# Designs tried in a protein design run: peptides against a protein of PDB entry 2XVC. Part 43

Target 1, 50 residues: chain A of PDB entry 2XVC
Amino acid sequence: ITERELLDYIVNNGGFLDIEHFSKVYGVEKQEVVKLLEALKNKGLIAVES

## One batch from the design tools (peptide; made by RFdiffusion4, then SolubleMPNN)

Design b2_p23_7_s4 (from b2_p23_7, 9 letters changed)
Fold by OpenDDE base, seed 1:
Structure b2_p23_7_s4 (fold): chain B 50 residues (1-50), chain A 23 residues (1-23)
Amino acid sequence: as target 1 above (50 residues)
Amino acid sequence: SNKLKIKITEKGKEYLKEYYEEL
């Protein structure tokens, strides 16, 4: 999965992301999901609210 | 839990707009 695909998923999911659920559904390691989130955050594209 | 609430910034929205326009 790419950064853009993850960003699109977040938008279409109302801004919510369950890392454990996402990992299981898409077969992506939790570490990789976090890595993608960090990249999006560092690029100023997202902000983690809670 | 592992559930996060994420805000898409204005910059993020702009990126998405550009992405969708390219499709």
Scores: peptide ipSAE 0.639, ipTM 0.863, DockQ to the pose 0.814
Fold by OpenDDE base, seed 5:
Structure b2_p23_7_s4 (fold): chain B 50 residues (1-50), chain A 23 residues (1-23)
Amino acid sequence: as target 1 above (50 residues)
Amino acid sequence: SNKLKIKITEKGKEYLKEYYEEL
């Protein structure tokens, strides 16, 4: 999965992301999801609220 | 918890807009 694909998923999911659920459903390692989130955050494209 | 609430910033929205326009 790419950064933009994850970003699109977040938008389509109302801004909610369950990392454990996402990992199980899409077969992406949790550490990879976190890596992508960190990249998006560092680029100023997202902010984690809770 | 692994469940997060994420805000798309204005920069993020602009990024997505540009991407969607190219599709």
Scores: peptide ipSAE 0.639, ipTM 0.864, DockQ to the pose 0.848
Fold by OpenDDE base, seed 2:
Parts: structure tokens; sequence; C-alpha cells
Structure b2_p23_7_s4 (fold): chain B 50 residues (1-50), chain A 23 residues (1-23)
């Protein structure tokens, strides 16, 4: 999965992301999801609220 | 839980807009 695909998912999911759930559904390692989130955050594209 | 709430910044929204316009 790409950063853009993850960003699209977040938008389409109302801004919510369950890392465990996402990992299971899409077959992406949890650490990879976190890596993508960190990249998006570092690029200033997202902010983690809770 | 493991559920996060994520805000898309204005920069993120612009990024997506530009992408969607290319589709």
Amino acid sequence: as target 1 above (50 residues)
Amino acid sequence: SNKLKIKITEKGKEYLKEYYEEL
C-alpha cells in the first residue's frame, strides 16, 4: 500500500483508522502502517488527534 | 482501543484535490 492509498482510506473511513483492523483486512504489517502514518504526518498531510 | 482519529490537514486536502483532478 502507498501513502496515498492509506490517505484515501482514512478519508473514506471518516478519519478513523484501526491499525489492527487495517492490518488484518489489507494484509499490511502494523509496523508498515505506522511507517506510512509517520510519513504522512512528517509531510504535514495529517495530524493524529486520538 | 487501537482506533485512531486522524485529521486531514489543509495541505493534505489540497494534495488529495490535485490527485483527484488527475483521475
Scores: peptide ipSAE 0.639, ipTM 0.863, DockQ to the pose 0.769
Fold by OpenDDE base, seed 3:
Structure b2_p23_7_s4 (fold): chain B 50 residues (1-50), chain A 23 residues (1-23)
Amino acid sequence: as target 1 above (50 residues)
Amino acid sequence: SNKLKIKITEKGKEYLKEYYEEL
């Protein structure tokens, strides 16, 4: 999965992301999801609220 | 917890807008 794909998912899911659920459904390691989130955050595209 | 609430910044919204315009 790419950064753009993850960003699209977040938007389409109302801003919510369950890392465990996402990992299971899409077959992506939790660590990889976190890496993508960190990249998006570092680029200033997202902010984690809770 | 594995469940997060994520905000798309204005920069992120502009990024998505430009991306969708290219589709």
Scores: peptide ipSAE 0.639, ipTM 0.863, DockQ to the pose 0.837

Design b2_p23_8_s1 (from b2_p23_8, 7 letters changed)
Fold by OpenDDE base, seed 3:
Structure b2_p23_8_s1 (fold): chain B 50 residues (1-50), chain A 23 residues (1-23)
Amino acid sequence: as target 1 above (50 residues)
Amino acid sequence: VGTDEDIREAAETGKPLKIRVLV
């Protein structure tokens, strides 16, 4: 999965991402999902809210 | 929440798209 694909998923999912769920459904390692999120964050494209 | 336009705007204005993440 690419950064853009993940971003599109989040947008279509109402701005919400459940990493555990996503990992199980799409077969992507949780570490990889986090890596993609970090890239998006570093580019200033997303801000993760608590 | 967002659209393709929101994503582009975030990149252009430096205002990131606010998202919620659950581990």
Scores: peptide ipSAE 0.548, ipTM 0.869, DockQ to the pose 0.094
Fold by OpenDDE base, seed 4:
Structure b2_p23_8_s1 (fold): chain B 50 residues (1-50), chain A 23 residues (1-23)
Amino acid sequence: as target 1 above (50 residues)
Amino acid sequence: VGTDEDIREAAETGKPLKIRVLV
């Protein structure tokens, strides 16, 4: 999965991402999802709310 | 430094998307 595809997924999912669920459904390693999120954050495309 | 593609994507997106993440 690409950064853009992950971003689109999050947008379509109401700005919410369950990493464990996503990993199981799309067959993407959790570590890979985290890596993509960090890239998106560093590019200023997303901001994770606490 | 970001690539032209990164800059274009950021410009298109505008403000960073506020998201919630569950591990």
Scores: peptide ipSAE 0.543, ipTM 0.868, DockQ to the pose 0.093
Fold by OpenDDE base, seed 5:
Structure b2_p23_8_s1 (fold): chain B 50 residues (1-50), chain A 23 residues (1-23)
Amino acid sequence: as target 1 above (50 residues)
Amino acid sequence: VGTDEDIREAAETGKPLKIRVLV
C-alpha cells in the first residue's frame, strides 16, 4: 500500500484509523502502517491527534 | 522530504489533516 492509498482510506473513514483493524483487512503489517503514517506526518499531510 | 505531489496536496488542504489513530 502507498502513502496516498493510506491517506485516501483515512479521509474516507472520517479521519479515523484503527491500525489493528486496517492491518487485518489489508494485510499490511502494523509497523508498516506506522511507517507510512510517519512519512505522511513528516510531509505535513497529517497531524495525529491521538 | 516530500515530492512535488506531496507539496501540492498539503497546499490544497491548507493545513495538515487532523486524524485520530488507534493502535
Scores: peptide ipSAE 0.545, ipTM 0.869, DockQ to the pose 0.094
Fold by OpenDDE base, seed 1:
Structure b2_p23_8_s1 (fold): chain B 50 residues (1-50), chain A 23 residues (1-23)
Amino acid sequence: as target 1 above (50 residues)
Amino acid sequence: VGTDEDIREAAETGKPLKIRVLV
């Protein structure tokens, strides 16, 4: 999965991401999801509120 | 990574999307 695909998923999911759930559903390792999130954050595209 | 394109995309977006993450 790409950064854009993850971002689109989050947007379409109301700005919410369950990493454990996403990992199981899409077969993406949790570490990879976190890596993508960190990239999105570092690019200023997302801000994690909680 | 903060390429010129990444910065441009963020600037065009205006404000970062506020998201909630559950581990």
Scores: peptide ipSAE 0.542, ipTM 0.868, DockQ to the pose 0.094

Design b2_p23_8_s2 (from b2_p23_8, 7 letters changed)
Fold by OpenDDE base, seed 2:
Structure b2_p23_8_s2 (fold): chain B 50 residues (1-50), chain A 23 residues (1-23)
Amino acid sequence: as target 1 above (50 residues)
Amino acid sequence: SGTSEDIREAAKTGKPLKIKVLV
């Protein structure tokens, strides 16, 4: 999965992401999802809300 | 709090994250 694909998923899912669920459904390792989110966050493309 | 620790904790616990897309 690419950063853009993950962004699109988040938008299409109303801004919510369950990493555990996503990993199970799409067969992507949780570590990879975390890595992508960290990259997006570091680029200023996402913000994790409280 | 929106930290990287929150991201990793969500991966561990299965709790959903609320994410603001800034693109």
Scores: peptide ipSAE 0.744, ipTM 0.920, DockQ to the pose 0.825
Fold by OpenDDE base, seed 5:
Structure b2_p23_8_s2 (fold): chain B 50 residues (1-50), chain A 23 residues (1-23)
Amino acid sequence: as target 1 above (50 residues)
Amino acid sequence: SGTSEDIREAAKTGKPLKIKVLV
């Protein structure tokens, strides 16, 4: 999965991402999803709210 | 609060993250 594909999913999902659920549905390792999110955050393309 | 720790914890607990896309 590409960074753009993950971004599109997040937008289409109303800004919510369940990493475990996403991993199961798309067959992407959880650590890969985490890696992508870290990259996106470091590039300033996303902000994780909490 | 939006840290890498929060991301890692979400991966373990199955709790959803709220993410703002800034593209």
Scores: peptide ipSAE 0.744, ipTM 0.920, DockQ to the pose 0.818
Fold by OpenDDE base, seed 3:
Structure b2_p23_8_s2 (fold): chain B 50 residues (1-50), chain A 23 residues (1-23)
Amino acid sequence: as target 1 above (50 residues)
Amino acid sequence: SGTSEDIREAAKTGKPLKIKVLV
């Protein structure tokens, strides 16, 4: 999965992301999803809300 | 707090993250 594909998914999902669920459904390792999110955050393309 | 640790915690606990896209 590319960073752009993950961004599009997040937008289409109303800004919510369940990493474990995503991993199960799309067959992407959880550590890969985390890596992509970290990259997106560090680039200033996303902000994680608490 | 929106930290990297929050991301990693979500992966372990299965709790959904709320993310603001800034593109």
Scores: peptide ipSAE 0.745, ipTM 0.920, DockQ to the pose 0.842
Fold by OpenDDE base, seed 1:
Structure b2_p23_8_s2 (fold): chain B 50 residues (1-50), chain A 23 residues (1-23)
Amino acid sequence: as target 1 above (50 residues)
Amino acid sequence: SGTSEDIREAAKTGKPLKIKVLV
């Protein structure tokens, strides 16, 4: 999965992402999803709300 | 809040993250 594909998914999912659920549904390792999110965050393309 | 630690915690707990896309 690419960074753009993950961004599109997040937008289409109302800004919510369940990493474990996403991993199970799309067959992407959880550590890969985390890696992509951290890259997006470091690039300033996303902000995690908490 | 909003840190990489929160991301890693979500991966472990299976709880959804709320994310703002800034593109």
Scores: peptide ipSAE 0.745, ipTM 0.920, DockQ to the pose 0.829

Design b2_p23_8_s3 (from b2_p23_8, 6 letters changed)
Fold by OpenDDE base, seed 3:
Structure b2_p23_8_s3 (fold): chain B 50 residues (1-50), chain A 23 residues (1-23)
Amino acid sequence: as target 1 above (50 residues)
Amino acid sequence: SGTDEDIRRAAETGEPLKIKVLV
């Protein structure tokens, strides 16, 4: 999965991401999801509230 | 936090998208 695909998913999911659920459904390691989120955050594309 | 369209419009302006993450 790419950063763009993850961002699109979050937008279409109302700005919400359940990492464990996403990992199970899409077969992406939790560590990989976190890595993608960190990239999005570092690029100023997202702000994680909690 | 708003509709999907509101979220998209905010992202298009260059402002960071506010998201909630559950581990």
Scores: peptide ipSAE 0.528, ipTM 0.872, DockQ to the pose 0.093
Fold by OpenDDE base, seed 2:
Formats: structure tokens, C-alpha cells, sequence
Structure b2_p23_8_s3 (fold): chain B 50 residues (1-50), chain A 23 residues (1-23)
């Protein structure tokens, strides 16, 4: 999964991400999801509120 | 309003999207 794909998913999910759920549904390692989130955050594309 | 379209528009303008994450 790419950063763009994850960002699009979050947008389409109302700005909410359940990492464990996403990992199970899309077959992406939880660690990889976290890495993608960190990249998105560092690029100023997202702000994690929880 | 927090709709998906509003979120997309904010992203397109360069504003950081405020997201909630559940681990």
C-alpha cells in the first residue's frame, strides 16, 4: 500500500483509522501502517489527534 | 461538516487532515 492509498482510505473513512482493523482487512502489517502514517504526518498531510 | 468531500477538499488545499487513530 502507498501513502496515497492510505490517505484516500482515511479520507473516505471520515478521518478515522483503526489500525488493527485495517491490517486485517487489507493484509498490511500494522508496523507498515504506522510507518505510512508517520510519513504522512512528517509531510504535513495529516495531524494525528489520538 | 466533516463529510468525506469536505475532508478531501481540505487535503487538496494543503491543510493537514485531522485524523483519529485507534491502535
Amino acid sequence: as target 1 above (50 residues)
Amino acid sequence: SGTDEDIRRAAETGEPLKIKVLV
Scores: peptide ipSAE 0.532, ipTM 0.874, DockQ to the pose 0.093
Fold by OpenDDE base, seed 4:
Structure b2_p23_8_s3 (fold): chain B 50 residues (1-50), chain A 23 residues (1-23)
Amino acid sequence: as target 1 above (50 residues)
Amino acid sequence: SGTDEDIRRAAETGEPLKIKVLV
């Protein structure tokens, strides 16, 4: 999955991401999801609340 | 890249998309 695809998913999911659920459904390792999130954060595209 | 427009949009608004993450 790409950064764009993950970002689009989060937007369409109301700004919410359940990493464990996403990993199961889309077959992406949890570590990979975290790395993508960090990339998005470093680019200033997302900010994690709570 | 696919996120170029998103980066530009974020720069224009001055704030990133606020999200909630559950581990």
Scores: peptide ipSAE 0.543, ipTM 0.875, DockQ to the pose 0.092; fails the geometry check
Fold by OpenDDE base, seed 5:
Structure b2_p23_8_s3 (fold): chain B 50 residues (1-50), chain A 23 residues (1-23)
Amino acid sequence: as target 1 above (50 residues)
Amino acid sequence: SGTDEDIRRAAETGEPLKIKVLV
């Protein structure tokens, strides 16, 4: 999965991401999801509220 | 409002999307 794909998912999921759920459904390791989130955050594309 | 449209609009303007994350 790419940063763009994850960002698009979050947008279309109402700005919400359940990492465990996403990992199970899409077959992406939680570590990879976190890595992508960190990248998105560092690029100023997302701000994590929770 | 948290709608997909509002979120997408924010992204298009370059504003960071405020997201909720559950582990």
Scores: peptide ipSAE 0.530, ipTM 0.873, DockQ to the pose 0.094

Design b2_p23_8_s4 (from b2_p23_8, 6 letters changed)
Fold by OpenDDE base, seed 3:
Structure b2_p23_8_s4 (fold): chain B 50 residues (1-50), chain A 23 residues (1-23)
Amino acid sequence: as target 1 above (50 residues)
Amino acid sequence: SGTDEDIRKAAETGEPLKIKVLV
């Protein structure tokens, strides 16, 4: 999965991402999802809320 | 959608899109 694909998923999911759920459904390792999120964050594209 | 508008606002202001992440 690419950064753009992940971003599109988040947008289509109302700005929400459940990493555990996403990992299980799409077969992407959690650490890979986090890596992609960090890239998006570092590029200033997303801000992660708690 | 509301999210689409948030993305547009973010692009216009240079601010990032606010998202909620659950581990």
Scores: peptide ipSAE 0.525, ipTM 0.870, DockQ to the pose 0.092
Fold by OpenDDE base, seed 5:
Structure b2_p23_8_s4 (fold): chain B 50 residues (1-50), chain A 23 residues (1-23)
Amino acid sequence: as target 1 above (50 residues)
Amino acid sequence: SGTDEDIRKAAETGEPLKIKVLV
């Protein structure tokens, strides 16, 4: 999964991401999801509220 | 990159997209 795909998912999901759920649905390891989030954050695309 | 458009949108908005994350 790409950063773009993850970002699109979050937007379409009302700005909410359940990493455990996402990992199960898309078959992406939680660590990989976190890495993608960190990349998005570092690029100034997202701000994690929790 | 594939996120260039989103980066531009974020810049235009003036702030990054605020998201809530549950681990």
Scores: peptide ipSAE 0.533, ipTM 0.871, DockQ to the pose 0.093; fails the geometry check
Fold by OpenDDE base, seed 2:
Structure b2_p23_8_s4 (fold): chain B 50 residues (1-50), chain A 23 residues (1-23)
Amino acid sequence: as target 1 above (50 residues)
Amino acid sequence: SGTDEDIRKAAETGEPLKIKVLV
């Protein structure tokens, strides 16, 4: 999965991401999802909130 | 697309998309 694809998913998911759920459903390693999120954050495309 | 616009907006305005993440 690419950063763009992940961002698209988040947007279409109302700005919410459940990493465990996403990993299971889309077959993407959790660490890879986190890595993509970090990239998106560092690029200023997303602001991660808890 | 909406995503493209969001990315473009973020790049132009510097306003990131606020998201909530659950680990």
Scores: peptide ipSAE 0.531, ipTM 0.872, DockQ to the pose 0.091; fails the geometry check
Fold by OpenDDE base, seed 4:
Structure b2_p23_8_s4 (fold): chain B 50 residues (1-50), chain A 23 residues (1-23)
Amino acid sequence: as target 1 above (50 residues)
Amino acid sequence: SGTDEDIRKAAETGEPLKIKVLV
């Protein structure tokens, strides 16, 4: 999965991402999802709310 | 890159997309 595909998924999912669920459904390892999120964050595209 | 358009949109708005993440 690409950064763009993950971003589009999050947008279409109402701005929410369950990493465990996503990993199971799409067959992407959790650490890979985290790396993609970090890339998106570093580019200023997303901000994780606490 | 695949996120070029999104980067441009983010620059226009001045703030990133706020998301919630669950591990």
Scores: peptide ipSAE 0.532, ipTM 0.871, DockQ to the pose 0.092

## One batch from the design tools (peptide; made by RFdiffusion4, then SolubleMPNN)

Design b2_p24_1_s1 (from b2_p24_1, 7 letters changed)
Fold by OpenDDE base, seed 3:
Formats: C-alpha cells, sequence, structure tokens
Structure b2_p24_1_s1 (fold): chain B 50 residues (1-50), chain A 24 residues (1-24)
C-alpha cells in the first residue's frame, strides 16, 4: 500500500483506523502502517487525535 | 492501542483535492 492509498482509506473511514484490523485485511505489517502514518503526519497531511 | 482517530489537515484536504479525489 502507498501513502496515497492509506490517506484515501482514512478519509473513506471517517478517520478511524484500526491498525491491527487494517494489517490483517490488507496484508500489510503493522509497523509498515505506522511508518506510512508517520510519513503522512510529517508531511502535515494528517493529525493523530487519539 | 491499535485503534486511532485521524483527522485530515487543511493541507491534506487540499492535497486530495489536487489529485481529483472525492472527500467524505
Amino acid sequence: as target 1 above (50 residues)
Amino acid sequence: SNKLKIKLTEKGKKYLESLGRVLK
């Protein structure tokens, strides 16, 4: 999955992201999901609220 | 915790708009 794909997923799910669930469904390692989130945050595209 | 609440910034929204994506 790419950063752009993850960003689209976040929007489509109202901002709610269950990393464990996402990992299992999309076959992406949890640490990779976190890495992508950090990239999006560092680019100023998202804010993690909780 | 595995469940997060994420909000798009204005920059993020404009980024998606520039790509022609539909925002929900």
Scores: peptide ipSAE 0.613, ipTM 0.859, DockQ to the pose 0.860
Fold by OpenDDE base, seed 5:
Structure b2_p24_1_s1 (fold): chain B 50 residues (1-50), chain A 24 residues (1-24)
Amino acid sequence: as target 1 above (50 residues)
Amino acid sequence: SNKLKIKLTEKGKKYLESLGRVLK
């Protein structure tokens, strides 16, 4: 999965992301999801609220 | 927990707009 795909998912899901669920559904390791999120955050594209 | 609330920044919104993506 790409950063772009994750970003699209976040938008389409109202900003809610269950990492464990996402991991299972999309077949991506949880640490990979976190890495992608950190990349998005570092680019200033997202903020984690909770 | 593993559930997060993530907010798109204005920069993020503009980024997606530049890609021709629909924002909700």
Scores: peptide ipSAE 0.614, ipTM 0.860, DockQ to the pose 0.867
Fold by OpenDDE base, seed 4:
Structure b2_p24_1_s1 (fold): chain B 50 residues (1-50), chain A 24 residues (1-24)
Amino acid sequence: as target 1 above (50 residues)
Amino acid sequence: SNKLKIKLTEKGKKYLESLGRVLK
């Protein structure tokens, strides 16, 4: 999965992201999801609130 | 917890707009 795909998912889900659920559904390792989130955050595209 | 709340920044919104994506 790409950064853009993750962004789309976040928007479509009102900003909520269940890493475990996402991992299972999309077949992506949890650490990869976190890595993508970090990339998005570093680019200033998202902020992690909770 | 594995569940996070993510906020799309204005920059992020503009980024998606530039890609022709619909924001909800």
Scores: peptide ipSAE 0.614, ipTM 0.860, DockQ to the pose 0.836
Fold by OpenDDE base, seed 2:
Structure b2_p24_1_s1 (fold): chain B 50 residues (1-50), chain A 24 residues (1-24)
Amino acid sequence: as target 1 above (50 residues)
Amino acid sequence: SNKLKIKLTEKGKKYLESLGRVLK
């Protein structure tokens, strides 16, 4: 999955992301999801609230 | 759990807009 795809998912889900669920559904390793989130955060595109 | 609440920044919003995406 690309950073853009993850960003789209976040928006479409009201900002909620269950990493475990996402990993299962999209077949992406949890550490890869975290990596993508960190990239989005570092680019200033998202902020993690909880 | 692994459930997170993520906020799209203004920069993120404008980024998606520039790509023709609809914001929700």
Scores: peptide ipSAE 0.615, ipTM 0.860, DockQ to the pose 0.836

Design b2_p24_1_s2 (from b2_p24_1, 7 letters changed)
Fold by OpenDDE base, seed 4:
Structure b2_p24_1_s2 (fold): chain B 50 residues (1-50), chain A 24 residues (1-24)
Amino acid sequence: as target 1 above (50 residues)
Amino acid sequence: SNKLKIKLTEKGKKYLESQGRVLK
């Protein structure tokens, strides 16, 4: 999965992301999801609120 | 917790509006 794909998912899901659920459904390691989130955050594209 | 709430920033919005062509 790419940063863009994850970003699209987040937007389409109202900003909510369940990492465990996402990992299971999309077959992506949880640490990879976190890595992508960190990249998006570092680029200033998202803010993690909770 | 594994469940997060994520906000799209204005920069993120502009990024999507540009179809992801402008990031840096």
Scores: peptide ipSAE 0.640, ipTM 0.872, DockQ to the pose 0.509
Fold by OpenDDE base, seed 5:
Structure b2_p24_1_s2 (fold): chain B 50 residues (1-50), chain A 24 residues (1-24)
Amino acid sequence: as target 1 above (50 residues)
Amino acid sequence: SNKLKIKLTEKGKKYLESQGRVLK
């Protein structure tokens, strides 16, 4: 999965992301999801609120 | 927990717009 694919998912899901659920459904390691999120955050594209 | 609430920044919104993507 790419950063863009994850970003699109987040947008389409109203900003909600359940990492465990996402990992299971899309077959992506939780560590990889976190890595992608950190990349998006570091690029200033997202903010994690809770 | 594993459940997060994520917000697009203005930069993020502009990024998606520049890519020709529709924001919801």
Scores: peptide ipSAE 0.641, ipTM 0.871, DockQ to the pose 0.872
Fold by OpenDDE base, seed 3:
Structure b2_p24_1_s2 (fold): chain B 50 residues (1-50), chain A 24 residues (1-24)
Amino acid sequence: as target 1 above (50 residues)
Amino acid sequence: SNKLKIKLTEKGKKYLESQGRVLK
């Protein structure tokens, strides 16, 4: 999965992300999801609220 | 915790707009 694909998912899911659920459904390691989120955050494209 | 609430920044919104994508 790419950063753009994850960003699209986040938008389409109303900003909610369950990392464990996402990992299971899309077959992506949890640490990879976190890595992609960190990249998006560091690029200033997203903010993690809670 | 596995559950997160994420918001697009203004930069993120403009990024998607520039890419021709519709925001929800």
Scores: peptide ipSAE 0.639, ipTM 0.870, DockQ to the pose 0.857
Fold by OpenDDE base, seed 2:
Structure b2_p24_1_s2 (fold): chain B 50 residues (1-50), chain A 24 residues (1-24)
Amino acid sequence: as target 1 above (50 residues)
Amino acid sequence: SNKLKIKLTEKGKKYLESQGRVLK
């Protein structure tokens, strides 16, 4: 999965992301999801609220 | 749990509006 694909998912999911759920459904390792989130955050594209 | 609430920043919104596919 790419950063853009994850970003699209987040937006389309109302900003909610369940990492465990996402990992299971889309076959992406949880650590990879976290890595992508950190990248998006560091690029200033997202803010993690909770 | 692993459930997060994520907000799109203004920069993120502008990025999507530009319809770009490559993040800088």
Scores: peptide ipSAE 0.639, ipTM 0.871, DockQ to the pose 0.513

Design b2_p24_1_s3 (from b2_p24_1, 8 letters changed)
Fold by OpenDDE base, seed 2:
Order: sequence, then structure tokens, then C-alpha cells
Structure b2_p24_1_s3 (fold): chain B 50 residues (1-50), chain A 24 residues (1-24)
Amino acid sequence: as target 1 above (50 residues)
Amino acid sequence: SSKLKIKLTEKGREYLESLGVKLD
């Protein structure tokens, strides 16, 4: 999965992301999801609220 | 838990729109 794909998912899911659920459904390692999120944050594209 | 609430920043919105994505 790419940063763009994850970003699209987040937007289409109302901003909600369950890392465990996402990992199970899409077969992406949790650490990879976190890595992508951190990249998006560092680029200033997203903010994690809770 | 692993459940997060993520907000798209203004920069993020502009980025997606620049790629042709229509955002509400």
C-alpha cells in the first residue's frame, strides 16, 4: 500500500482508521500502516486527533 | 486501542484536490 492509497482510505472512511482492522482486512503489517501514517504526518497532510 | 481519528489538514486537502480528488 502507498501513502496515497492509505490517505484515500482515511478520507473515504470519515477519518477513522482502526490499524488492527485495516491490517487484517487489507493484509498490511501494522508497522507498515504506522510508518505510512508517520510519513503523512511529517508531510503535514494529516493530524492524528485520537 | 488501535482506533484512530485522523483529520485532513488544509495542506492535505489542497494536495488531494490538486490530484483531482473532490472533497466535501
Scores: peptide ipSAE 0.650, ipTM 0.877, DockQ to the pose 0.870
Fold by OpenDDE base, seed 4:
Parts: sequence; structure tokens; C-alpha cells
Structure b2_p24_1_s3 (fold): chain B 50 residues (1-50), chain A 24 residues (1-24)
Amino acid sequence: as target 1 above (50 residues)
Amino acid sequence: SSKLKIKLTEKGREYLESLGVKLD
């Protein structure tokens, strides 16, 4: 999965992301999801909460 | 927990809009 694909998912999911659930459904390692989130955050595109 | 709330920044919104994505 790419940063753009994850960003699109987040937007289409009302801003909510369950890493555990996403990992299971899409077959993406949890650490990969976190890596992508950190990239998006470092680019100033998102803020992460909770 | 593993459940997060993600918010787009203004920069993020502008980025997606520049790619043709409509945001509410």
C-alpha cells in the first residue's frame, strides 16, 4: 500500500483508522501502516490522535 | 489502542484537492 492509498482510505473512513483491523483486512503489516502514517505526518498532511 | 483518529491539516486538504479529490 502507498501513502496515497492509505490517505484515501482514511478520508473515506471518516478519519478513523484501526491499525489492527486494517492490517487484518488488507494484509498489511502493522509496522508498515505506522510507517506510512509517520510519513504523512512528517509531510505535514495529517495529525494523529488517540 | 490501535484505533486512531486522523485529521487532515489544511496542507493535507489542499494536497488532495490538487489531485482532484473532493472533500466535504
Scores: peptide ipSAE 0.650, ipTM 0.877, DockQ to the pose 0.901
Fold by OpenDDE base, seed 5:
Order: structure tokens, then sequence, then C-alpha cells
Structure b2_p24_1_s3 (fold): chain B 50 residues (1-50), chain A 24 residues (1-24)
């Protein structure tokens, strides 16, 4: 997945992301999800609250 | 746990809106 696709998912899911669940459902490695989140965070587009 | 709550920043909101995404 791309950063944009992940961002769209997060928005459409009310801001909630279960990395374990997402990984299983979408077949994306957990470390890849984290990598994308880090990119989004570093770009200042998101903040992780919990 | 693996469950996260993620918030769009103002920058993030502006970014998506610039791409034509309507955010409530």
Amino acid sequence: as target 1 above (50 residues)
Amino acid sequence: SSKLKIKLTEKGREYLESLGVKLD
C-alpha cells in the first residue's frame, strides 16, 4: 500500500488503526504499516494519540 | 497493543482537501 491509501483508510475508519488487524486483513507486513505511519508523521500529516 | 488512535493534523486535513477529499 501507499501512504495515501493508508491515510485514506485511517480517515475512513474514524482515525482508528489496529496494526495487527490491518496486517491480517490487507496482507501488509506490520513493519510496513509502521514505516508508512512514520512517514506520515514525519511529514506532519498525522499525530498518533494512543 | 497494536491499536492506535490517529488524528489528522491541520496540515494533513489541508493536504487531503487539496486532493479533493471532503472532510467533515
Scores: peptide ipSAE 0.650, ipTM 0.877, DockQ to the pose 0.883
Fold by OpenDDE base, seed 3:
Structure b2_p24_1_s3 (fold): chain B 50 residues (1-50), chain A 24 residues (1-24)
Amino acid sequence: as target 1 above (50 residues)
Amino acid sequence: SSKLKIKLTEKGREYLESLGVKLD
């Protein structure tokens, strides 16, 4: 999965992301999801809550 | 937990709109 694909998912899911659920459903390692989130955050495109 | 709430920044919104994505 790419940064753009994850960003699209987040937007289409109302901003909610369950990393555990996403990992299981889409077959993406949890650490990879976190890596992509950090990239998006560092680029100033998203803010992560909780 | 593994559940997060994520917000688009204004920069993020502008980025997606520049790519032709319409946001409600």
Scores: peptide ipSAE 0.651, ipTM 0.878, DockQ to the pose 0.909

